# Peptides against a protein of PDB entry 3OAK: the designs that were tried, part 98

Target 1, 145 residues: chain A of PDB entry 3OAK
Amino acid sequence: DDLEQYLDEKILRLKDEMNIAAQLDIDTLNKRIETGDTSLIAMQKVKLLPKVVSVLSKANLADTILDNNLLQSVRIWLEPLPDGSLPSFEIQKSLFAALNDLPVKTEHLKESGLGRVVIFYTKSKRVEAQLARLAEKLIAEWTRP

## One batch from the design tools (peptide; made by RFdiffusion4, then SolubleMPNN)

Design b1_p24_6_s3 (from b1_p24_6, 8 letters changed)
Fold by OpenDDE base, seed 2:
Structure b1_p24_6_s3 (fold): chain B 145 residues (1-145), chain A 24 residues (1-24)
Amino acid sequence: as target 1 above (145 residues)
Amino acid sequence: SAAEVNERYLKGGSLEELKSYPVF
């Protein structure tokens, strides 16, 4: 119906915006590595984060979020950057918190690749302890018998 | 600020390391 179509389009637009933001940050850091220009700072994901958090926190959007594989874009945002760094502390914290309230199923993990990325955060020695614990909680919930 | 954003990034990990972990 009209509402379902509107919500699908809303989520798909956000998905595109997230993917663009991620790519722009990657491009920025690749250029920084290539040129040595330390004035180049990746900021696109951080700028978009409030909008992402707002959408992910809406219970009425959960089905639309999962059906349109928005979690793939969440996975992309969590991946290590070209210089080996991880996304900002705020991005990690916000996304893990939002994921904790979504009814994520095995099928969503498979189509998004999110599970492997979250496991990475549980095992990395460079991740902040509180974020590693959040990642561990997610893995425990997703693998619950 | 740009400096604050830069300081919020955490060092560690790689895409190669990520690929070594299981998918479920």
Scores: peptide ipSAE 0.055, ipTM 0.625, DockQ to the pose 0.080
Fold by OpenDDE base, seed 3:
Structure b1_p24_6_s3 (fold): chain B 145 residues (1-145), chain A 24 residues (1-24)
Amino acid sequence: as target 1 above (145 residues)
Amino acid sequence: SAAEVNERYLKGGSLEELKSYPVF
């Protein structure tokens, strides 16, 4: 119906915005590495984070989020950056919290690649302990029979 | 700053390393 179509388009637009933000941050950090200009700061994801969190927190959007593979963009946001660093603590914290409340199914993990990334967070030595535990919780939930 | 935040997590991993992890 009209509402469903509207919500689909809303989520798809957000996916685009998220992907653009991620790419801009990647470009910024690549340029930082290339030029040595340490004044270059990747802030696009952080700027968009409140909007992402707002959308992910809406229970009535869960189906639309999952059906449109928004989790692929979430995965992209969580991936390591060109310099080997991870996204900001706030991004990690917010996204993991949001993921914990979503009814994520195996098919969503497969089509998004999110599972592999979260496993990465359980193994990284740089991840904050509280977030590592949350990542482990997610993996446990997703691998439960 | 964002730069400081990123530096806290420097060398946390790579996409190449990520590719070696199992898919489920």
Scores: peptide ipSAE 0.165, ipTM 0.766, DockQ to the pose 0.082
Fold by OpenDDE base, seed 4:
Structure b1_p24_6_s3 (fold): chain B 145 residues (1-145), chain A 24 residues (1-24)
Amino acid sequence: as target 1 above (145 residues)
Amino acid sequence: SAAEVNERYLKGGSLEELKSYPVF
């Protein structure tokens, strides 16, 4: 119906925006590595984060989020960056919190790759303890019988 | 800046390592 179509378009637009933001940050960091210019800071994801969190937190969007594989973009935002760093603490914290309230199923984890990334966070030596615990909580929720 | 601090602090891991982990 009209509402479903509207919501699909909304989520797909956000997905596109997220992917663009991620790529711009990647490009920035690649250039930083190439040139050594430390003034180059990746900020596109951080700028978009409030909008992402707002959308992910809306219960009425859960089905649309999952059906359109927005979690793929969430996964992309969580992946290691070209310089070997992880995304900002705020991005990790916000996304993990938002994910905790979504009815994520194994099929969504497979099609998005999100499960693999979150497992990575449980194993990373650079992830802060509180976020590692959140990642572990998510894994526990997703792997329970 | 906070972003710069995070970039330095959060070093570690790689996409290659990530890809080696099993999928659900």
Scores: peptide ipSAE 0.042, ipTM 0.682, DockQ to the pose 0.082
Fold by OpenDDE base, seed 5:
Structure b1_p24_6_s3 (fold): chain B 145 residues (1-145), chain A 24 residues (1-24)
Amino acid sequence: as target 1 above (145 residues)
Amino acid sequence: SAAEVNERYLKGGSLEELKSYPVF
């Protein structure tokens, strides 16, 4: 079906854009560490975030999102950065909210690695309490028999 | 601003620490 193919391509394009944004931010922070130039700021994920949220919030794209493993890119966006920091509060908040509305199943967690990252957020003492609670809620939902 | 963006980031761990957590 033409529509199905179009939707697949749309999600795959976003997946690529997310991966590129993540890598550019990693490169920026690595260079910041190497040079000490504090004017180097990782902003690519933040710039792309509105588009990511827009796509993740569309109910008609849920199956396409999950089938194309977009959650792998979500996982990448949530991982710690080269300087030991976590992504911005806004990224965490937006992604956890979006994840809460997706029908995520065990198979999606396995192929994306998302479960491991979310568990990390439940254990970090520097994560904002409200986000830790959201992470805990997700884990509880995903581990429910 | 650059400062405002940086203030949104949290010092929360490392990739090595993350890898020690279980896989679903």
Scores: peptide ipSAE 0.153, ipTM 0.767, DockQ to the pose 0.079

Design b1_p24_6_s4 (from b1_p24_6, 11 letters changed)
Fold by OpenDDE base, seed 3:
Structure b1_p24_6_s4 (fold): chain B 145 residues (1-145), chain A 24 residues (1-24)
Amino acid sequence: as target 1 above (145 residues)
Amino acid sequence: SAAEVNQKYLEGGSLEELKSYPLF
């Protein structure tokens, strides 16, 4: 119906925006590495984060989020950056919190690749301890019999 | 894609290492 179509389009637009933000940040950091211009700062994901969190927190959007594989873009946002750094603490914390409230199933983990990335956060020595614990909580929930 | 670019920067630094993490 009209509402379902509207919601699909909304999520697909956000998915596109997230992917663009991630790529722009990658481009910025690559240019920073290449030129040595330390004034270049990757800020596109941070700017979009409030909108992402708002959408992920809406219970009525859960099905649309999962059906349109928005979690693929969440995975992309969590991946390491060209300089080897991780996305900001706030991005990690906000996304892990939002993921806790989504009814994520095995099929969604497979099609998004999110499971692998979250496992990375449980193992990485560069991740803050409190966020590693949040990642561990997600893994425990997703692997519960 | 962003994912393709970032894969080599995951801990372990290779596609093979990335694949060692399970997809539930």
Scores: peptide ipSAE 0.165, ipTM 0.629, DockQ to the pose 0.047
Fold by OpenDDE base, seed 2:
Structure b1_p24_6_s4 (fold): chain B 145 residues (1-145), chain A 24 residues (1-24)
Amino acid sequence: as target 1 above (145 residues)
Amino acid sequence: SAAEVNQKYLEGGSLEELKSYPLF
């Protein structure tokens, strides 16, 4: 199926872009730590965020998103950074909102590791209260009978 | 990988902490 193939390629390209953005930000922050150069700012994820949100919000892409394990890259984007900080407030908020509308199943949580990371956000003392609540909402939906 | 670098911060540097956040 030509459309299916096109959508797969689209999601896989985004997955790669997300992974690259995450790694570049990690490299930037590691260099910042090593050199003490506070002018080094990790911006790659933030720059790509609008595209990520746009894709995640498309109902017609849900199956392709889940089948290609894009949630693994979402998990990576939510993980703490080398300096111990969390991704920006906007990244957290946008991703939690997008996840709320996806028909995420247990198998997707396992293959992506996303469930564990979202639980982290419900328990972390460093997470803003409103974002912890969004994380809690996701956990509730994923564990409901 | 990005995941490998971030993993130690997510886990809090402890296997016990990791266990407290089970997979679904």
Scores: peptide ipSAE 0.074, ipTM 0.585, DockQ to the pose 0.045
Fold by OpenDDE base, seed 1:
Structure b1_p24_6_s4 (fold): chain B 145 residues (1-145), chain A 24 residues (1-24)
Amino acid sequence: as target 1 above (145 residues)
Amino acid sequence: SAAEVNQKYLEGGSLEELKSYPLF
């Protein structure tokens, strides 16, 4: 229906925006590595984060989020960056919190690759302890009988 | 390097590790 179409388009636009933000940050960091110019700061994801959090937190968007594989873009945002760093603490915290409230199913994990990246966060020594625990909670929830 | 980052990422979420969880 009209509402469903509107919501689909909204989520698909957000996916595009998220993917662009991720790529721009990757490009920035690659250039930083190549040139040594420490003034180059990757800020595109951080700038878009409030919008992402707003969308992920809305119960009426849950089905649309999952059906359109927005979780793939969430996975991309959580992946390690070219310089070996992780996305900002705020990004990690916000996304893990949002994921905790979504009715994520196995099929969504498979099509997005999100399960693998969250497992990474449970194992990485570079992740803050409190966020590693949040990742562990997600894994436990997704694997619950 | 990008290769090193990817390697660390995969080590933390390898296929073998995934086999321990019914996520894929």
Scores: peptide ipSAE 0.124, ipTM 0.681, DockQ to the pose 0.040
Fold by OpenDDE base, seed 4:
Structure b1_p24_6_s4 (fold): chain B 145 residues (1-145), chain A 24 residues (1-24)
Amino acid sequence: as target 1 above (145 residues)
Amino acid sequence: SAAEVNQKYLEGGSLEELKSYPLF
């Protein structure tokens, strides 16, 4: 199907872009740590965030998102950074909101590693309370019978 | 890397604690 192929390619491109953005931010922060140059700011994920949110919010892309394991890139974006910090509040908030509207199943959580990371957010003392609650809500929804 | 840092934090608890979560 032409549409399915188009959507697959769209999601896979975004997945690549997300992974690249994450790596660039990691590289920036590693350099920041190594050099002490506090002017180095990781901004690549934030710049790409609107596009990510736009895609994740489209109901007609849900199957494509899940089938292509875009959630793996979402997981990567949510992981702690080299300096131990977390991704920006806006990234966390936007992604958790988007995840709430996706028909995520346990299999997707396992193959993406997203389940582990969201559990991390329920337990971390470095996470804003409102986002910890959202993480807990997601876990509850994903683990209900 | 982010993955390494994440793993470090996720493994901060006991093995039993980690195993208590089926999504790990």
Scores: peptide ipSAE 0.147, ipTM 0.614, DockQ to the pose 0.040

Design b1_p24_7_s1 (from b1_p24_7, 12 letters changed)
Fold by OpenDDE base, seed 1:
Structure b1_p24_7_s1 (fold): chain B 145 residues (1-145), chain A 24 residues (1-24)
Amino acid sequence: as target 1 above (145 residues)
Amino acid sequence: SAEKEKELEEKIKKELEEQLKIPQ
């Protein structure tokens, strides 16, 4: 119906915005590395984060989120940056929290690659302990019989 | 039982980890 179409379009637009934000941050950090200009700061994901969290928290959007593979963009946001660093603490924490309330299934984890990335967070020595625990919690929830 | 459920959960977790493993 009209509402379903509206919601699909909304999620797909956000997916595009997230992908663009991620790429812009990558470009910024690559330029920072190349030029040594420490004034270059990647902030596009952080700027968009409140909108992402807002959408992910809407119960009425859950099916649309999963059906349109928005989790692929979430995965992209969680991947390591060109300088070898991880996304900001706030991004990690906010996304892990939001993911906890979504009815994520194994098929969504595979098609988005999110499962692999979250497993990475459970094992990486670069991840803060509290965030590693959040990642572990997600894995536990997703692997429940 | 709770123990059997935990064992099953662990089995599923291992299977998921294998399916979603990061290439070595």
Scores: peptide ipSAE 0.027, ipTM 0.557, DockQ to the pose 0.018
Fold by OpenDDE base, seed 2:
Structure b1_p24_7_s1 (fold): chain B 145 residues (1-145), chain A 24 residues (1-24)
Amino acid sequence: as target 1 above (145 residues)
Amino acid sequence: SAEKEKELEEKIKKELEEQLKIPQ
């Protein structure tokens, strides 16, 4: 129906925006590495983060989020950057918190790759303990008997 | 029991890890 179509388009637009933001940040950091210009700062994901969190927190969007594989873009945002660094603490914390309230199923984890990335956060020595715990909570929820 | 639940959770976790591991 019209509402479903509207919601699908909304999520797909956000998905595209997230992917663009991620790529722009990657481009910025690659250029920073190539040129040594330390004035280049990757900020596109951070700028878009409030919108992402807002959408992820909407109960009425849960099905649309999962059906359109928005979690793939969430996974992309959580991946290590070209210089090997992780996304900002704020991005990690906000996304992990938002994910906790979504009815994520195994199929969504597989099709998005999110499961693997979150497991990485539970094991990585580079991840802050607080965030590792949040990642572990997600894994526990997703693997609940 | 709590112990059995934890054991099952760990098994599922391992299965999930296997299913989501990076293909060789």
Scores: peptide ipSAE 0.027, ipTM 0.561, DockQ to the pose 0.018
Fold by OpenDDE base, seed 4:
Structure b1_p24_7_s1 (fold): chain B 145 residues (1-145), chain A 24 residues (1-24)
Amino acid sequence: as target 1 above (145 residues)
Amino acid sequence: SAEKEKELEEKIKKELEEQLKIPQ
């Protein structure tokens, strides 16, 4: 199926872009820590976020998203940064919102590691209460019998 | 019942947490 192949490639490209963005931000923050140059700002994920949200919001891409483990890249974006901080509030909020509309199953949570990370957000004292509630909602939805 | 459903959800959540448990 040509369409399926096209969609797979699209998602895989995005997955790669997300991973690159995450790594670039990590590199920036590591350099910031090493040099003390506070002018170094990690912006790659933020710049790519609208595209990520756009893709995650498309119902016709749900199967492709899940089958290609795009959630692994989502997980990566949600992981703590080198300085121990969490990704921006906007990234967290946008991703949690987008995840709410995906038919995520336990298998996807395991293969992506997303389940573990979202559980972290339900427990961490560093997470804003609003976002912790969103994380809790996701966990509740994913564990719904 | 709603209570039984809640209990089941909690059980599943616990099992999920165990499956996703980070090695200590």
Scores: peptide ipSAE 0.028, ipTM 0.563, DockQ to the pose 0.018
Fold by OpenDDE base, seed 3:
Structure b1_p24_7_s1 (fold): chain B 145 residues (1-145), chain A 24 residues (1-24)
Amino acid sequence: as target 1 above (145 residues)
Amino acid sequence: SAEKEKELEEKIKKELEEQLKIPQ
């Protein structure tokens, strides 16, 4: 119906914005590496983060979020960057917190690739212990019988 | 029981980990 279409379009627009932000940050960091210009700072994801968190926190958008595979963009935001670094502490913490309240199913984890990435966060030595625990909590909830 | 639930959770976790195995 009209509402469903509206919500789908809204989420798909956000998904596009997230993907663009991620790519712009990647481009920035690649250029930073190539040129050595340390003044280049990747800020696009951070700028968009409040909007992402706001959307993820709305219960009425859960179905639309999951049906449109917004979690794929969440996965992209959590992936290591070209220089091997991880997304900012704030991005990790905010996304893990937001994910905790979504009714995520195994199928969503598989189709988005988010499951693999979150498992990575439970095992990586590059991840802060606090965030690793949050990742572990997510895995526990997603695998709860 | 809580114990059975924990066992099932661990089983599902292992299965999920296999399904979501990160390529090496």
Scores: peptide ipSAE 0.028, ipTM 0.570, DockQ to the pose 0.018

Design b1_p24_7_s2 (from b1_p24_7, 12 letters changed)
Fold by OpenDDE base, seed 4:
Structure b1_p24_7_s2 (fold): chain B 145 residues (1-145), chain A 24 residues (1-24)
Amino acid sequence: as target 1 above (145 residues)
Amino acid sequence: SMAEELALREKIKKELEEQLKIPQ
């Protein structure tokens, strides 16, 4: 119906925005590496984060989020950056928190690649302990009998 | 028991990892 279409469009727009933000940050960091200009700071994801969290937190958008594979963009935001570093602590924490309330199923994890990434966070020694615990909590929830 | 629940969760986790084609 009209509402469903509107919600789909909303989520797809956000998905696009997230992907763009991620790419812009990647470009910034690549340039930083290439030029050595330490004044270059990747801020696009951080700027968009409040909007992402807001959308992910809306229960009425859960189905739309999952059906449109917004989690793929979430996965992208969680992947290591060009310099090998992980996204900011705030991004990790906020996303893990937001993901906890979504009715994520195995199929969503597969189609988005999010499952693999979150499992990575449970195993990586580069991840802060607090965030590793949050990742573990997600995995536990997603693998609940 | 808690032990049984843990074992079951681990089993499911393993299955999930397999489904996600994540090396063990």
Scores: peptide ipSAE 0.053, ipTM 0.606, DockQ to the pose 0.018
Fold by OpenDDE base, seed 1:
Structure b1_p24_7_s2 (fold): chain B 145 residues (1-145), chain A 24 residues (1-24)
Amino acid sequence: as target 1 above (145 residues)
Amino acid sequence: SMAEELALREKIKKELEEQLKIPQ
């Protein structure tokens, strides 16, 4: 119906915006590495984060989010950056919190790659303890018998 | 028991990890 189509388009637009933001930040950091210009700061994901969190928090969008594989873009946002660093603490925290309220199934984890990435966060020594615990909580929920 | 529940969760976690591996 019209509402379903509207919601699909909304999520797909956000998915594109997220992917663009991620790529722009990668480009910025690659240039920073290449030139040594420390004034180059990757800010695109941070700027878009409130919108992402807002969408992920809306219960009426859950099916649309999962059906359109928005979690793939979430996974992309959680991947390590060119300089080897992880996304900002705030990005990690906000996304993990938002994911906690979504009815994520194993099939969504596979098709998005999010499951593997979150497992990474439970094991990496570069991840803050607080965020590792959030990741562990998600894995525990997703692997609940 | 709690121990049994945790063991089962770990088993499922391992299975999930295997399912999420990229084929080589």
Scores: peptide ipSAE 0.066, ipTM 0.610, DockQ to the pose 0.018
Fold by OpenDDE base, seed 5:
Structure b1_p24_7_s2 (fold): chain B 145 residues (1-145), chain A 24 residues (1-24)
Amino acid sequence: as target 1 above (145 residues)
Amino acid sequence: SMAEELALREKIKKELEEQLKIPQ
């Protein structure tokens, strides 16, 4: 089906872009650590964030998002950085908000690893209280009787 | 009741956590 293929390709392209952005930021931060050059700033995820949020908010893309495991890239964006720090507050907040509107099932959590990461955010002392609460809401929805 | 709902959610959460473990 032409439409299905088009949507798949759209999501897969975004998935690639997200993965590249994450890697570029990791490379930047690793270089910052190695060289001590504090002018090196990781900005690739922040630059791509509006596009990610836009795609995640489209109801007609929900099935395609889940079927192509875009949540794996979301998980990658939420993982700690090389220096142990967490992604920016804005990235966390935006992604948690977007996830709240997706019909996420257990199988998607498993294949993406997202479930474990979100649980981490409910427990970590490094996470802002506001974001921990958002993570808790997601867990509550995913574990809804 | 609220207490019953919370208990059930915790049970499901525990099950979810177990399901999400990576086999070692």
Scores: peptide ipSAE 0.061, ipTM 0.606, DockQ to the pose 0.018
Fold by OpenDDE base, seed 2:
Structure b1_p24_7_s2 (fold): chain B 145 residues (1-145), chain A 24 residues (1-24)
Amino acid sequence: as target 1 above (145 residues)
Amino acid sequence: SMAEELALREKIKKELEEQLKIPQ
């Protein structure tokens, strides 16, 4: 129906925006590495984060989010950056928190690759303990009988 | 029982980790 179509378009637009933001940050960091210009700061994801969190927090969008594989873009945002660093603490925390409220199923984890990334966060020595615990909480919930 | 629940959770977790493991 019209509402469903509207919601699909909304999520797909956000998905595109997220992917673009991620790529722009990657480009920025690659350029920083290549040029040595330390004034280059990757900020696109951080700028878009409030909108992402807002969308992920809306219960009425849950099905649309999952059906359109927005979690793939979430996964992309959580992946390590070219310089080997992880996304900002705020990005990690906000996304992990938002994911707790989604009825994520195994199929969504597989099709998005999010499961593997979150498992990474439970094991990585570079991840802050607080965030590792949040990741572990997600894994526990997703594996709950 | 609680023990059974925990065991089941662990089993499912291991299965999920196997399916979703990051290539080494």
Scores: peptide ipSAE 0.043, ipTM 0.593, DockQ to the pose 0.018

Design b1_p24_7_s3 (from b1_p24_7, 13 letters changed)
Fold by OpenDDE base, seed 2:
Structure b1_p24_7_s3 (fold): chain B 145 residues (1-145), chain A 24 residues (1-24)
Amino acid sequence: as target 1 above (145 residues)
Amino acid sequence: SAKKEKELEEKIKKERLEQLSIPQ
C-alpha cells in the first residue's frame, strides 16, 4: 500500500532525526565537559521537539509509530545526559503527555526499553514532582490488568 | 468476592511492574 509505505518512511525519517539530535546533544555536552566551555549548550532535541510531538499526537500514525519502534527513540530522548542531567522539563512533559494517548502494548515496551526508563522517572529524586506523577500515570496504564 | 478480585488485580499489576523493571 502506497500510503502505508509513505507513513513508514515518514516515521523512519523522524526516528533517524531523533537519534541524530540525541547524539549531537550528547556530543555537545561531552565537549563541554572536556573543554570547560560553558557556552556549549545542547539544544538539538529541543529544536526538534515540536515535530516529534506533532507526529506522536496524530491518531492516524499510531500504528506506524508503534510498528517502527519510534518509542525506542523516545526512550533515548528521556535517558540521562553525560553530565548526569535529565532532558529539559519541556521534553519530559511533552513526551509523557504524548505517550499517554498512544495504545502502547507490552511488546512495544519490551522492544523499546521505554518501560524501564519511565519507571526511573517515578523513582528519581532529580525529577520534578509533576513529571514523576505523569510517569506514574503511564506505568499505571501499562500495568493495568 | 470483590476483595479477592481486587487482590488479584493488584497482584497482576505488581507482576507486570516487575517485568517492566527487567532490562531488555
Scores: peptide ipSAE 0.071, ipTM 0.625, DockQ to the pose 0.015
Fold by OpenDDE base, seed 3:
Structure b1_p24_7_s3 (fold): chain B 145 residues (1-145), chain A 24 residues (1-24)
Amino acid sequence: as target 1 above (145 residues)
Amino acid sequence: SAKKEKELEEKIKKERLEQLSIPQ
């Protein structure tokens, strides 16, 4: 199927872009820690966020997103950074909102590791209350009998 | 019974939550 192949390639490209953005931000923050240069700011994920949100919001891409384990990249974006900080409020909010509308199954959570990370957001005292509630909503939906 | 059904649902929910918490 030509369309399926096209969509697969599209999502795989986005995964690569997301993973690169995450690594660049990690590298930036590691360098910040090592050098003490406070002018170094991690901005790669924030710059790519609109594209990520756009893709995640498209119903016609849901199967391709899940089949290609894009949620692994989403998980990576949600993980704590080297300095112990969390991704920006906007990243958290946007990703939680997008995840709420995806038909995520247990198998997708396991293969991506996303379940564990979202549970972290329900328990962490570093997370804003508003976002913790969004995380709780996701967990409730994913664990629905 | 409705009570037994509710108990089963809660059990399943708990088990799924535990599985999600296991390191991958």
Scores: peptide ipSAE 0.076, ipTM 0.626, DockQ to the pose 0.015
Fold by OpenDDE base, seed 4:
Structure b1_p24_7_s3 (fold): chain B 145 residues (1-145), chain A 24 residues (1-24)
Amino acid sequence: as target 1 above (145 residues)
Amino acid sequence: SAKKEKELEEKIKKERLEQLSIPQ
């Protein structure tokens, strides 16, 4: 129906925005590495984060989110950056929190690759303990028999 | 654009997949 189509388009637009934000931040960090210009700050994901969280938190969008593989963009946002760093604490925390409330199934994890990335967060020594615990909780929930 | 999105996603995946395998 019309509403369903509208919601699909909304999520797909957000995916695009998220992917663009991620790429722009990568470009910024790559340039910073190349030039040594520390004034180059990757801010695109942080700027978009409130919108992402808002969408992910809406129960009525859960099916649309999952069906349109928005989790792929979430995965992209969680992946390590070119300089070896991780996304900001706030990005990690917000995304993990949002993911906890979604009815994520195995098929969604496979389609998005999110499972692998979250597992990384459970093992990485670069991840804050608090966030590692959140990642562990997600993995436990997703892999429970 | 679905095409552009897919291309970007694949690019990102290719560029950063190795980072997930970096020893901790």
Scores: peptide ipSAE 0.057, ipTM 0.584, DockQ to the pose 0.094
Fold by OpenDDE base, seed 1:
Structure b1_p24_7_s3 (fold): chain B 145 residues (1-145), chain A 24 residues (1-24)
Amino acid sequence: as target 1 above (145 residues)
Amino acid sequence: SAKKEKELEEKIKKERLEQLSIPQ
């Protein structure tokens, strides 16, 4: 199926872009820590966020997203940064919202590690209450029998 | 607890290094 192939390629490209963006931001923040140059700002994930949200919101891409383990890249985007901070409020909010509409199953959580990270957000004292509630909602949905 | 949170963060960081896939 030509359409399926196209969609697979689209998602795989996005997955690569997300992983690169995450690494570039890590590199930026590591350099910021090492040099003390406060002008260094990690912005790669933020720049790519609209594209990520657009893709995650498309119902016709759900199977492709899950089958290609794009959730692993989502997990990576949600992980703590080198300076000990969390991703921006907007990244957290947008991703949690997008995840709420995906038919995520246990197998997807295992292969991506996303479940563990979202649980982290429910427990961390550094997470804003609003976002913790979104994380809790996801956990509740994913752990429903 | 704060200790458990730090432990989880360390695990996450380790896993990230192992699982991050960047094109060659």
Scores: peptide ipSAE 0.044, ipTM 0.616, DockQ to the pose 0.028

